# Peptides against a protein of PDB entry 2Q3Z, part 117

Target 1, 272 residues: chain A of PDB entry 2Q3Z
Amino acid sequence: YVLTQQGFIYQGSAKFIKNIPWNFGQFEDGILDICLILLDVNPKFLKNAGRDCSRRSSPVYVGRVVSGMVNCNDDQGVLLGRWDNNYGDGVSPMSWIGSVDILRRWKNHGCQRVKYGQCWVFAAVACTVLRCLGIPTRVVTNYNSAHDQNSNLLIEYFRNEFGEIQGDKSEMIWNFHCWVESWMTRPDLQPGYEGWQALDPTPQEKSEGTYCCGPVPVRAIKEGDLSTKYDAPFVFAEVNADVVDWIQQDDGSVHKSINRSLIVGLKISTKS
Target 2, 254 residues: chain A of PDB entry 2Q3Z as posed
Amino acid sequence: YVLTQQGFIYQGSAKFIKNIPWNFGQFQDGILDICLILLDVNPKFLKNAGRDCSRRSSPVYVGRVGSGMVNCNDDQGVLLGRWDNNYGDGVSPMSWIGSVDILRRWKNHGCQRVKYGQCWVFAAVACTVLRCLGIPTRVVTNYNSAHDSNLLIEYFRNSEMIWNFHCWVESWMTRPDLQPGYEGWQALDPTPQEKSEGTYCCGPVPVRAIKEGDLSTKYDAPFVFAEVNADVVDWIQKSINRSLIVGLKISTKS

## One batch from the design tools (peptide; made by RFdiffusion4, then SolubleMPNN)

Design b2_p19_5_s1 (from b2_p19_5, 10 letters changed)
Fold by OpenDDE base, seed 2:
Structure b2_p19_5_s1 (fold): chain B 272 residues (1-272), chain A 19 residues (1-19)
Amino acid sequence: as target 1 above (272 residues)
Amino acid sequence: DEKAKEEALLAQRPVGTPL
């Protein structure tokens, strides 16, 4: 989890699981220096360098900073996300084969955001950075991954009587989504939440005003303890959200359609 | 199976679908 520089990232769908090779390269030349630059350009450092540096011994603090800084939302972060298949002014997310080139490009262009990333790219770069900083980290893939946008633990769709989607509901279920799990103690929580912590660097929702997510104990998600910081409800929804299809009839009545075939969440963790 | 091919193509990147 710290020493492995090459691995695989799971992709595809629940029915068609795929993997790609990835070079994490956390020990390649200059990568540690780039990771330190990443910390030194984070908003908390820019606001109060002494306070930020004093907290870098905490993997909880560092993990949260890294989850925010791997994306370029809100800060001088590493990657710009794009999902519309228009990558002509950058690099297609599908073209990356490792984290090293991404990090080097970011640093060499004055910490300018690299175009472009998607979830596995964000996760892989976060994994590299966290491993480089000595935090045991693995990439995780979740199939049928929910993006709850209103924090109600539901994915809701509205349909007419013909099953056609009505309105601009942007709630999504991804065929797959990737994030990272990092091993750390949680002295900031009650006993028993040490171990794997979920962190999501893909900019999906703001946490405390920043596009970041976690760390949240994997145990808390498994046990349904949504009070556990950070971002337990969001991460819980990614793996456990209920899908509700609302059918609106011509008379204005609304009823639930239960699609038993849709189960949110099938998490696969890497063993490498 | 064309459906399986389409699913396999869509599986090359994350695709949000209203399921």
Scores: peptide ipSAE 0.260, ipTM 0.815, DockQ to the pose 0.254
Fold by OpenDDE base, seed 4:
Structure b2_p19_5_s1 (fold): chain B 272 residues (1-272), chain A 19 residues (1-19)
Amino acid sequence: as target 1 above (272 residues)
Amino acid sequence: DEKAKEEALLAQRPVGTPL
């Protein structure tokens, strides 16, 4: 989880699982230096360098910073996400084969955002950075991954009487989503939450005003402890959300139905 | 082309989104 520079990332769908090779390259020349630059341009450092540096001994703190800085939302972060299939002014997310080129491009262009990333790219870069910083980290893929926007642990579809989805479809289930799990102690929590912590660098929702997510103990998610910082409800929903159909009838009545055909969450944790 | 199809399959998208 620290030593492996090459690995696999799982993509596709629950019905069509495909892995791709990925070069994390955490030991390649200059990569550690770039990771340190990433820390030195984070908003917390810019606000108070001494305080930020004093907290870098905490993998909890660093993990949260990295989750925010891998995306360029709110800061001088690494990657700009794009999902609309218009990548002509950058690099298609599907074109990346490793984290090294991304990080080098970011640094070489004055810490300007790299175009473009999607979930596995964000996760892979975060994995590289965290490994560089000595934090055991693995990429995780979750098929049928929910994006809960209102923190109700539900993915809600509004449907007409014919079952057709209506509205803006703000809440959704991704065919797959990738994030990272990092091994760390959690001295900021009650005992028992040491171990794998979920961190999500894909800019999905803001956490404490910043597009970041985690760390949250995987154990907390497994046990349903949604009070556990950080972002337990969101991460829980990614893997456990129920799907609800709100079916509107002609008379204006609305029927709530649990959609059992859409099963949220099929998590694959990498072994390397 | 086949490459574009493969990339589309590997892209992150909402479930039910056509390729």
Scores: peptide ipSAE 0.468, ipTM 0.898, DockQ to the pose 0.565; fails the geometry check
Fold by OpenDDE base, seed 1:
Structure b2_p19_5_s1 (fold): chain B 272 residues (1-272), chain A 19 residues (1-19)
Amino acid sequence: as target 1 above (272 residues)
Amino acid sequence: DEKAKEEALLAQRPVGTPL
């Protein structure tokens, strides 16, 4: 998980699972230096360099910084996300074959955000950076991945009497979503939460005012301990949310229906 | 184009979004 430079990332849908080769390249020339630059341009360093540097021995702290800095939201981060198929002013997310080119472009253009990424690109770059910094890390894919926006552990659809979804559909289920899991101790938590920690660098929801997510123990998510730092409810919902339909009738009444056809969560972890 | 179709299948999108 630290030494492997080439691997695979799972994409597609639950019905069409496909892996692609990816060059993480954490030991290629200049990549470690770029990772150190990433740390030195993070908002916490710019605010108080001494405090930031004193905390870099903590993989919990570093993991959270990296999850925020891989996206360009809020800071001088690496990647700009885009999902609307309009990539003409940059690089299509689907064209990337590794993290090395992305990181080199970012650094060589004065830490200007790279266009464009989607979830697996964010996750893969985060994986490279964390591995460079000596943190064992793997990319994880979750099919039918929920995005809960109001922290109620539900994906809610509003439907008319014909079953048609109404509104902008802010809450949704991705065909797939990728994030990373990093191995670390959690001295900030109760005993037993050491091991794999989920971190999500895709800008989905703000955590403490910044587009970042985690680290949260995979064990805590599995056991339903939603009080665990960081962002346990959000990560829990990605893999466990229930789906509810609010169906408006012609008489103006609203009926609540549990949607059993939409099953959230099918997680695949890489083995290397 | 087979490549374009494959890329569309592999892109991240909301469930139920057409290819």
Scores: peptide ipSAE 0.481, ipTM 0.902, DockQ to the pose 0.554; fails the geometry check
Fold by OpenDDE base, seed 5:
Structure b2_p19_5_s1 (fold): chain B 272 residues (1-272), chain A 19 residues (1-19)
Amino acid sequence: as target 1 above (272 residues)
Amino acid sequence: DEKAKEEALLAQRPVGTPL
C-alpha cells in the first residue's frame, strides 16, 4: 500500500466492472516536496503554523487535511471538479493516467487549481499524497454510490403517474464513486476502531465548514455507528442509503414504487 | 456481448442518474 507506485482503479458499473491503470508515483522525484508544499499551504498552517506542524504526527489529522486539500474548494487545493462534459478550457478528467502530472502542474503553476478532476482522480491524488506521507492507503470504488445531501440516509425521488421525475433532482446515485481508505490507529475514539479509515477528497458535502470527509473507521460504517467522527452518516449513506421512489397520483396521494431495481452500494477495495 | 461492450464504453466516468 505504501510501496506500490503503479496500480489499478476500478470503474464502470456494477454489471460491467472495468479498471484503468494508474501511476501513483509517490516516489518519483520531487513528489514528496510537493506533498510538503500541500501541507504548508493548507488553511490550518496559514492560521497557526506551529499548531499545524505539531499535529502532523497524527495520521488522523493529516488524512483530514489531505482530504480537504486534494480539492480546491475553500483553499489552494489541487483539483477543480467538473462533471458537465465541458472540459475545453482544461484537461478532461478521463485523460489523466497518473497523479504525478497533476501534482507537478499544481506546483509549477504556483499552487493554482488543476482543471479538471472527478472522483477517481481526486481519490488517486489523495492516495499518492497519503502514501508519500507514509500512510498506507488504497483506492476504493463503490458501485451504485449514493450522495445524500440532507443527511437523512435516504435518496428520494418523486414521479408522476407517467414516471416523470418531479421536484428537486439534486439527489444522486453514481454508477460508481471512488474514495480512499487509509490504515491508522484511532486513539481519539473508543477501542476497536483501528484499521481502515475512509477518506473522501471529492467535494460533495462540507464537514466542519470545509469540503473534506473522514477519516471514519470502516468498522463504524459496517456496524452502523453513525456517531463516530468524522462524517460517519455521509459515508454510511454512500454505501447504505435507502432509495425511495415515490409515485404521486392525480389525487395528490403518494405511494412507494413497487419496482425498486437498484440497491445502493457495492464496495471494492484494491489489494495494493 | 456487444451490449456489454457498449455499456462498459459508456461507463468511462461516473454518471449520476435519477433512478
Scores: peptide ipSAE 0.272, ipTM 0.820, DockQ to the pose 0.254; fails the geometry check

Design b2_p19_5_s2 (from b2_p19_5, 10 letters changed)
Fold by OpenDDE base, seed 4:
Structure b2_p19_5_s2 (fold): chain B 272 residues (1-272), chain A 19 residues (1-19)
Amino acid sequence: as target 1 above (272 residues)
Amino acid sequence: EEEELENLLLAQRPVGTPL
């Protein structure tokens, strides 16, 4: 989890699982220095360097910073996400084979955001950075991964009487989503939440005003402790959200139906 | 074309999004 520089990332769908080789490259020349630059350009450092530096001994703090800084939302972060298949002004997310080139490009262009990433790219870069910083980290893939926008632990589809999805498809299920799990103690929580912590660097929802997610104990998610910081409801929903169809009838009545055909969550934790 | 299709299959996308 710290020493392995090569690994696999799972992509595709639950019915079409593919793995790709990925070079995390956390020990390649200059990568640690780039990770330190990443910390030194984070908004918390820019606001108060002494306070930020004093907290870098905390993997909880660092993990949260990295989660925010791997994406370029809100800051001088590493990657710009794009999902519309229009990548002509950058690099297609599918073209990346490792984190090293991404990090080097970011640094070499004056910490300008690299175009483009999707979930596994964000996760992989975060994994590299966290490993560089001595935090045991692995990439996780979740198939049929929910994106709950309203924190109700539901993915809600509005459907007409014919079953056709209507309106704004704000809430959705990804075919897959990737994030990272990092091993750390949680002295900021009650005892028993040490171990794997989920962190999500893909800019999906804001946490305390910043596009970051976690760390949240995997145990808390498993046990349904949604009060546990950070972002437990969101991460819980990614793997456990129920799908609800709101079926509108011609008379204006609405019927709530639980959609059991859309099963959220099939998590694969990597061994590398 | 095969590579493009594979890329589309492997890309992160909403469930039910046509290829």
Scores: peptide ipSAE 0.468, ipTM 0.887, DockQ to the pose 0.558
Fold by OpenDDE base, seed 1:
Structure b2_p19_5_s2 (fold): chain B 272 residues (1-272), chain A 19 residues (1-19)
Amino acid sequence: as target 1 above (272 residues)
Amino acid sequence: EEEELENLLLAQRPVGTPL
């Protein structure tokens, strides 16, 4: 988890699972220096350098900073996300084969955002940075991954009488989503929540005003402890949300139906 | 063409979105 520089990332769908090779490259020349620059340009350092530096001994603190800084939302972060198949002014997310080129491009262009990333690219770069900083980390893929926007643990589809989805499709299920799990103690929580912690660097929802997510104990998600910081309800919904259809009829009546055909969550953890 | 299709299959997208 710390020593492995090459690994695999799982992509595709639950019906079409494919792994791709990825070069994490955490020990390649200059990568540690780039990871330190990433910490030195984060909003917390810019606000109070002494306070930020004093907290860098905490994997909980560093993990949350890295989650926010791997995306360029709200800060001078590494990657810009894009999902609309229009990548002509940058690099297609599908063309990346490792984290090293991304991090070098970011540094060499004065910490300007790199175009473009999707979930596995964000996760892989976060994995590289965390490993470089000595935090045991792995990439995780979740097939049929939910994005709950209103923290009700449901994916709600509004449909007309013909079953067509109406309105904003912001609540949705991804074919797959990737994030990272990092091994750390949680002295800020009750005993028993040490071990794997979920961190999500893909900009999906704001946590405390910043596009970041976690760390949250994998155990807390498994046991349904949604009070556990950070972002337990959101991460829980990614793997456990129920799907509901609201069907409007011609007479203006609305029928609630549980969608049993869409099953959220099939998580695969990597061994390296 | 096969590479383009493979890239579409590997891309992150909403469930039910056609290729």
Scores: peptide ipSAE 0.479, ipTM 0.889, DockQ to the pose 0.566; fails the geometry check
Fold by OpenDDE base, seed 2:
Structure b2_p19_5_s2 (fold): chain B 272 residues (1-272), chain A 19 residues (1-19)
Amino acid sequence: as target 1 above (272 residues)
Amino acid sequence: EEEELENLLLAQRPVGTPL
């Protein structure tokens, strides 16, 4: 989890699981220096360097900073996400084979955002950075991963009487989503929440005003303790959201249909 | 075309609405 520089990332769908080789490269030349630069350009450092540096001994703090800085939203972060299959002005997310080139490009271009990433690219870069910083980290894939935008633990679809989807609903389910789990103690929580913590560097929702997610104890998610910081409801929904279809009739009546054909969440944790 | 299709299948994308 710290020493392994090569691994596999799971992609595709629940019905078609594929893995790709990935070079995390956390011990390659200059990568640690780039990780330190990443910390030194984070908004908290720029606001108060002394306070930020004093907190870098906390893997909870560092994990949250890295989650925010791997994406370029709100800061001088590493990657710009894109999902529309139009990558002509950058690199296709599918073309990356490791974190090293991404991090080097970011640094060499004055901390300019690298185009482009999707979930596994974000997760893999975060994994590299966290491993460089001595935090045991692995990439996780979740198939049929929900993106809950209103924190109700539901993915809601609205349909007319003909079954046609009404409106541009932002809530959706990914075929797969990747994030990282990092091993750390949680002295900021009640006892028993040490161990694997979920961190999501893909810019999906804002947490405390920044596109970041976690760390949240994997145990808390498993036990349904949504009160635990950080972002427990969001991460819980990624793996456990209920899908609700609302059918609107002409009379204004709304009927709830539960489609059990789509099960949210099939988590694969890497052991490498 | 096959490579493009494979890339589309492996890319992160919405599954669509369940029917």
Scores: peptide ipSAE 0.414, ipTM 0.859, DockQ to the pose 0.500
Fold by OpenDDE base, seed 5:
Structure b2_p19_5_s2 (fold): chain B 272 residues (1-272), chain A 19 residues (1-19)
Amino acid sequence: as target 1 above (272 residues)
Amino acid sequence: EEEELENLLLAQRPVGTPL
């Protein structure tokens, strides 16, 4: 989790699982320096360097900073996300084979955002940075991963009597999503929440005004403790959201569709 | 062509999005 520089990341769908090799490269030349630069350009450091530095001994604090800084939303972060298959002005997310080139490009271009990433790229870069900083970290893939945008723990689809989706289609489920789990103590929580903590660097929802997510104890998610900081409801929904298909008839009546086969969540954790 | 199709299959996308 700290010493391994190469691993595999799972992609595709629940019906079509594929693993790709990935070079995390946390011990390659200059990578530690780039990780330190990442910390030194974060908004908290720029606002108050002494306060930020005094908190860097906390893996909880550092993990949250890294989850925000791996994406370029709201800051000078590493990666710009794109999902529309139009990557001609950058690098296709599918073209990356490791974190090192991404981090080097970011640093060498004056901490300008690298184009482009999707979930596994964000997760892999976060994994590299966290490992480089001495935090045991692994990439996790979740198939049929929900993105709850209204904090109701539901993914709701509205359809007419012909099965056509109505509305703006704001609610969605990813074929897969990736994030990281990091091993740390949680002295800021009640006893028993030490261990694996979920962190999500993909810019999905804002947490305390910044596109970041976690750390949240994997145990809290498993036990349904949604009061646990940080971002427990969102991470819980990624793996456990209920899917509801509403059918609206011409008379305005609404009923739930029966026999829905789509189940949210099939989590695969890497061993290295 | 096969590479393009593979990339489409492996990309992160909403469930139900056509290829």
Scores: peptide ipSAE 0.469, ipTM 0.886, DockQ to the pose 0.558; fails the geometry check

Design b2_p19_5_s3 (from b2_p19_5, 11 letters changed)
Fold by OpenDDE base, seed 4:
Structure b2_p19_5_s3 (fold): chain B 272 residues (1-272), chain A 19 residues (1-19)
Amino acid sequence: as target 1 above (272 residues)
Amino acid sequence: KEKELEELLLTQRPVGTPL
């Protein structure tokens, strides 16, 4: 989880699981230096360098910073996400085969955002950075991964009487989503939450005003302790959200469909 | 085209709504 520089990332769908080889390259020349630059351009450092540096001994703090800095939302982060299949002004997310080129491009262009990433790219880069910083980290893929936007632990679809989907379709389930799990102690939490912590660098929801997510103990998610910082409800929903298919009648009443709902979550933790 | 299609199928995309 720290020493392995090459691994596999799982993609596709629950019914069509595929993997790609990925070069994390955390020990390649200059990569550690780039990771340190990433820390030195983070908003917290820019606001108060001394305070930021004093907190870098905490993998909790660093993990959260990295989660935010791997995406370019809100800061000078590494990757710009794009999901509309229009990548002509950059690199297709599918073209990347490792984190090294991404990080080098970012640094070499003055910490300008690299175009483009999707979840596995974000996760892989985060994995590289965290490993560089000595934090044991693995990429996780979750099939049928929910994106709960309203923190209700539900993915709700609304249909009219004809079965047509209504609303803005903000609630969604990804065919797959990737994030990372990092091993750390949690002295900031009650005892028992040491171990794997979920961190999500894909910009999905804001946490404390920044597009970042976690760390949250995997144990807390498993046990349903949604009070645990950071972002437990969101991460819980990614793997456990209930899917509700509503049918709206002409009278405005809403009823649950009797059809079988989509099952959220099939998590695969990588070995490397 | 085949490669592009395969790549597209492996991208992160919304799942179709339930039946």
Scores: peptide ipSAE 0.421, ipTM 0.859, DockQ to the pose 0.494
Fold by OpenDDE base, seed 1:
Structure b2_p19_5_s3 (fold): chain B 272 residues (1-272), chain A 19 residues (1-19)
Amino acid sequence: as target 1 above (272 residues)
Amino acid sequence: KEKELEELLLTQRPVGTPL
């Protein structure tokens, strides 16, 4: 979790699970310096350097900063996400085989965003940075991962009388999604929430005005404690959301149907 | 082409999106 520089990331679908080798490379030459640059260009440092530096001893604080800085949304972060299969002006997300090249490119181009990433790339870079900073971290893959946009713990599909989805899909289920879990104490919470904390660097929803997510105790998610900071409802929905179909009839009536064919969540935690 | 299809299978996509 800290010492291992090579590992595997799980991708594909629940019916077709595949893994790829990944070089995290947290001890390669210059990587620690790049991680420190990442901290020194974060919005909190730019706003108040003394306050930011005084909080860097907290893995809770650092984890939240890293989750925001791995994506380039809102800041001088590392990666730009793209999912439309048009990667000609950058590097395809599928071309990356490790975090080191990504971090070096980011630094060498004056902290300009690297094109492009998807969930596993974001998670892998976050894992490298957190490990480099001495925080035990692993990549997690969740198959049939929900993205709840309205915080109601549901994935809602609006359908016509023929069962066709209407309008832009605001809410969705990903075939898979990756994030990280980091081991830390939670002195900012009630006792018992130490251990693995979920952090999500993929820009999905804003948390306190920034595209970041977590840390939230894995225990809180398992026990359904949605009051626990940070972002417990969102992370809970990723692994536990129910799916509802709203079927509009030709007469204008709407029928609510629970979709039992789409089961959200199949989480795999890596050992390395 | 086979390699491109294999790479596409590893992309993050909404459930129900065709290849």
Scores: peptide ipSAE 0.469, ipTM 0.887, DockQ to the pose 0.555
Fold by OpenDDE base, seed 2:
Structure b2_p19_5_s3 (fold): chain B 272 residues (1-272), chain A 19 residues (1-19)
Amino acid sequence: as target 1 above (272 residues)
Amino acid sequence: KEKELEELLLTQRPVGTPL
């Protein structure tokens, strides 16, 4: 997981799983230096360099920093996300074949955000950075991945009596979503939560005021321990949220639709 | 056009609402 520089990333849908080759390139020339720059421009370093540097021995701390810095939200991070198919003022997310060009562009343009990324690009860059920093990391793909925006572990849709969707469609399920899992001990948690930790660099929700996510033990997610830092409810919902389809009647009453066609979560962990 | 459509299908996007 640290030594592999070439791999595959899974995309598509649960019914039509596809993969692309990806060059992580964590040992290519200058990449380590770029990863160190990434750490040195993070908000915690800018606020207190000595404190930030003293904590870089913790993969928990570093993982959380990297999760926040791979996206350009809130900071001088690497990638700007875009999902509307309008990429003319940048590079299409689909054009990237590896992390190296992205990181080099970011550094060479004075740490200006690179346009553009989507989930697999964010995850792949995070994977490169974490591997470069000596943290065993893999990209994972979750099909039918929920984005719970209100921390209720539900994806709720509202319909009128005619079946027409009502209100804001802010709650959503991705066809697929990618994040990373990193291997680390968790001395900050109760015993037994060492091992794979989920980290999500795609800017979806703020964690402690910053667009970052994790690390959270994969074991905690599997066992339903939502008290586990960081961001256990959000990551749990990505793979386990219940979908509720409400029908609202004219009298204001609501009832659940009996038709469930969508099941949240089908996680694939990569071997490389 | 076919290539563009194929590429679009590999993008991250919302799934349809449940029926």
Scores: peptide ipSAE 0.406, ipTM 0.852, DockQ to the pose 0.481
Fold by OpenDDE base, seed 5:
Structure b2_p19_5_s3 (fold): chain B 272 residues (1-272), chain A 19 residues (1-19)
Amino acid sequence: as target 1 above (272 residues)
Amino acid sequence: KEKELEELLLTQRPVGTPL
């Protein structure tokens, strides 16, 4: 989890699971220096360097900073996400084979955002950075991963009598989503929440005003303790959201579909 | 074209989105 520089990341769909090799490269030349630069350009450091540095001994604090800095939303972060298949002005997310090139490009271009990433790219870069900083970390893939945008723990689809989706289609489930789990103690929480902590660097929802997510104890998610810091409801929904199909009739009545074929969440944790 | 399709299948997409 710290020493391995080569691994695999799982992609595809629940029915068609695929994996790709990935070079994390946390011990390659200059990567540690780039990770330190990442910390030194984070908004908290720029606001108060002494306060930020004093908190870097906490994996909880560092994990949250890294989650925010791997994406370029709200800061000088590493990656710009894009999902519309228009990658001609950058690098296709599918073209990356490791974190090292991404981090080097970011640093070499004056900490300008690298185009482009999707979930596994964000997760892989976060994994590299966290490992480089001495935090045991692994990439996780979740198939049929929910993105709850309204914090109700539901993914709701509205359909007409013909089954056609109505509205703006804001609610969504990803075919797959990737994030990281990092091993740390949680002195900020009640006893028993040490161990794997979920961190999600893909810019999905804002946490305390910044596109970041976690750390949240995997145990808390498993047990449904949504009160735990950080972002437990969001991470819980990624793996456990209920999917509701509403059928709208011409008379204005709304009925729940009795047929639910889609189940949220099939999590695969990597061993390297 | 086959390679492009294979790459597209590996992208992160909303469930139910056409290829």
Scores: peptide ipSAE 0.451, ipTM 0.879, DockQ to the pose 0.554

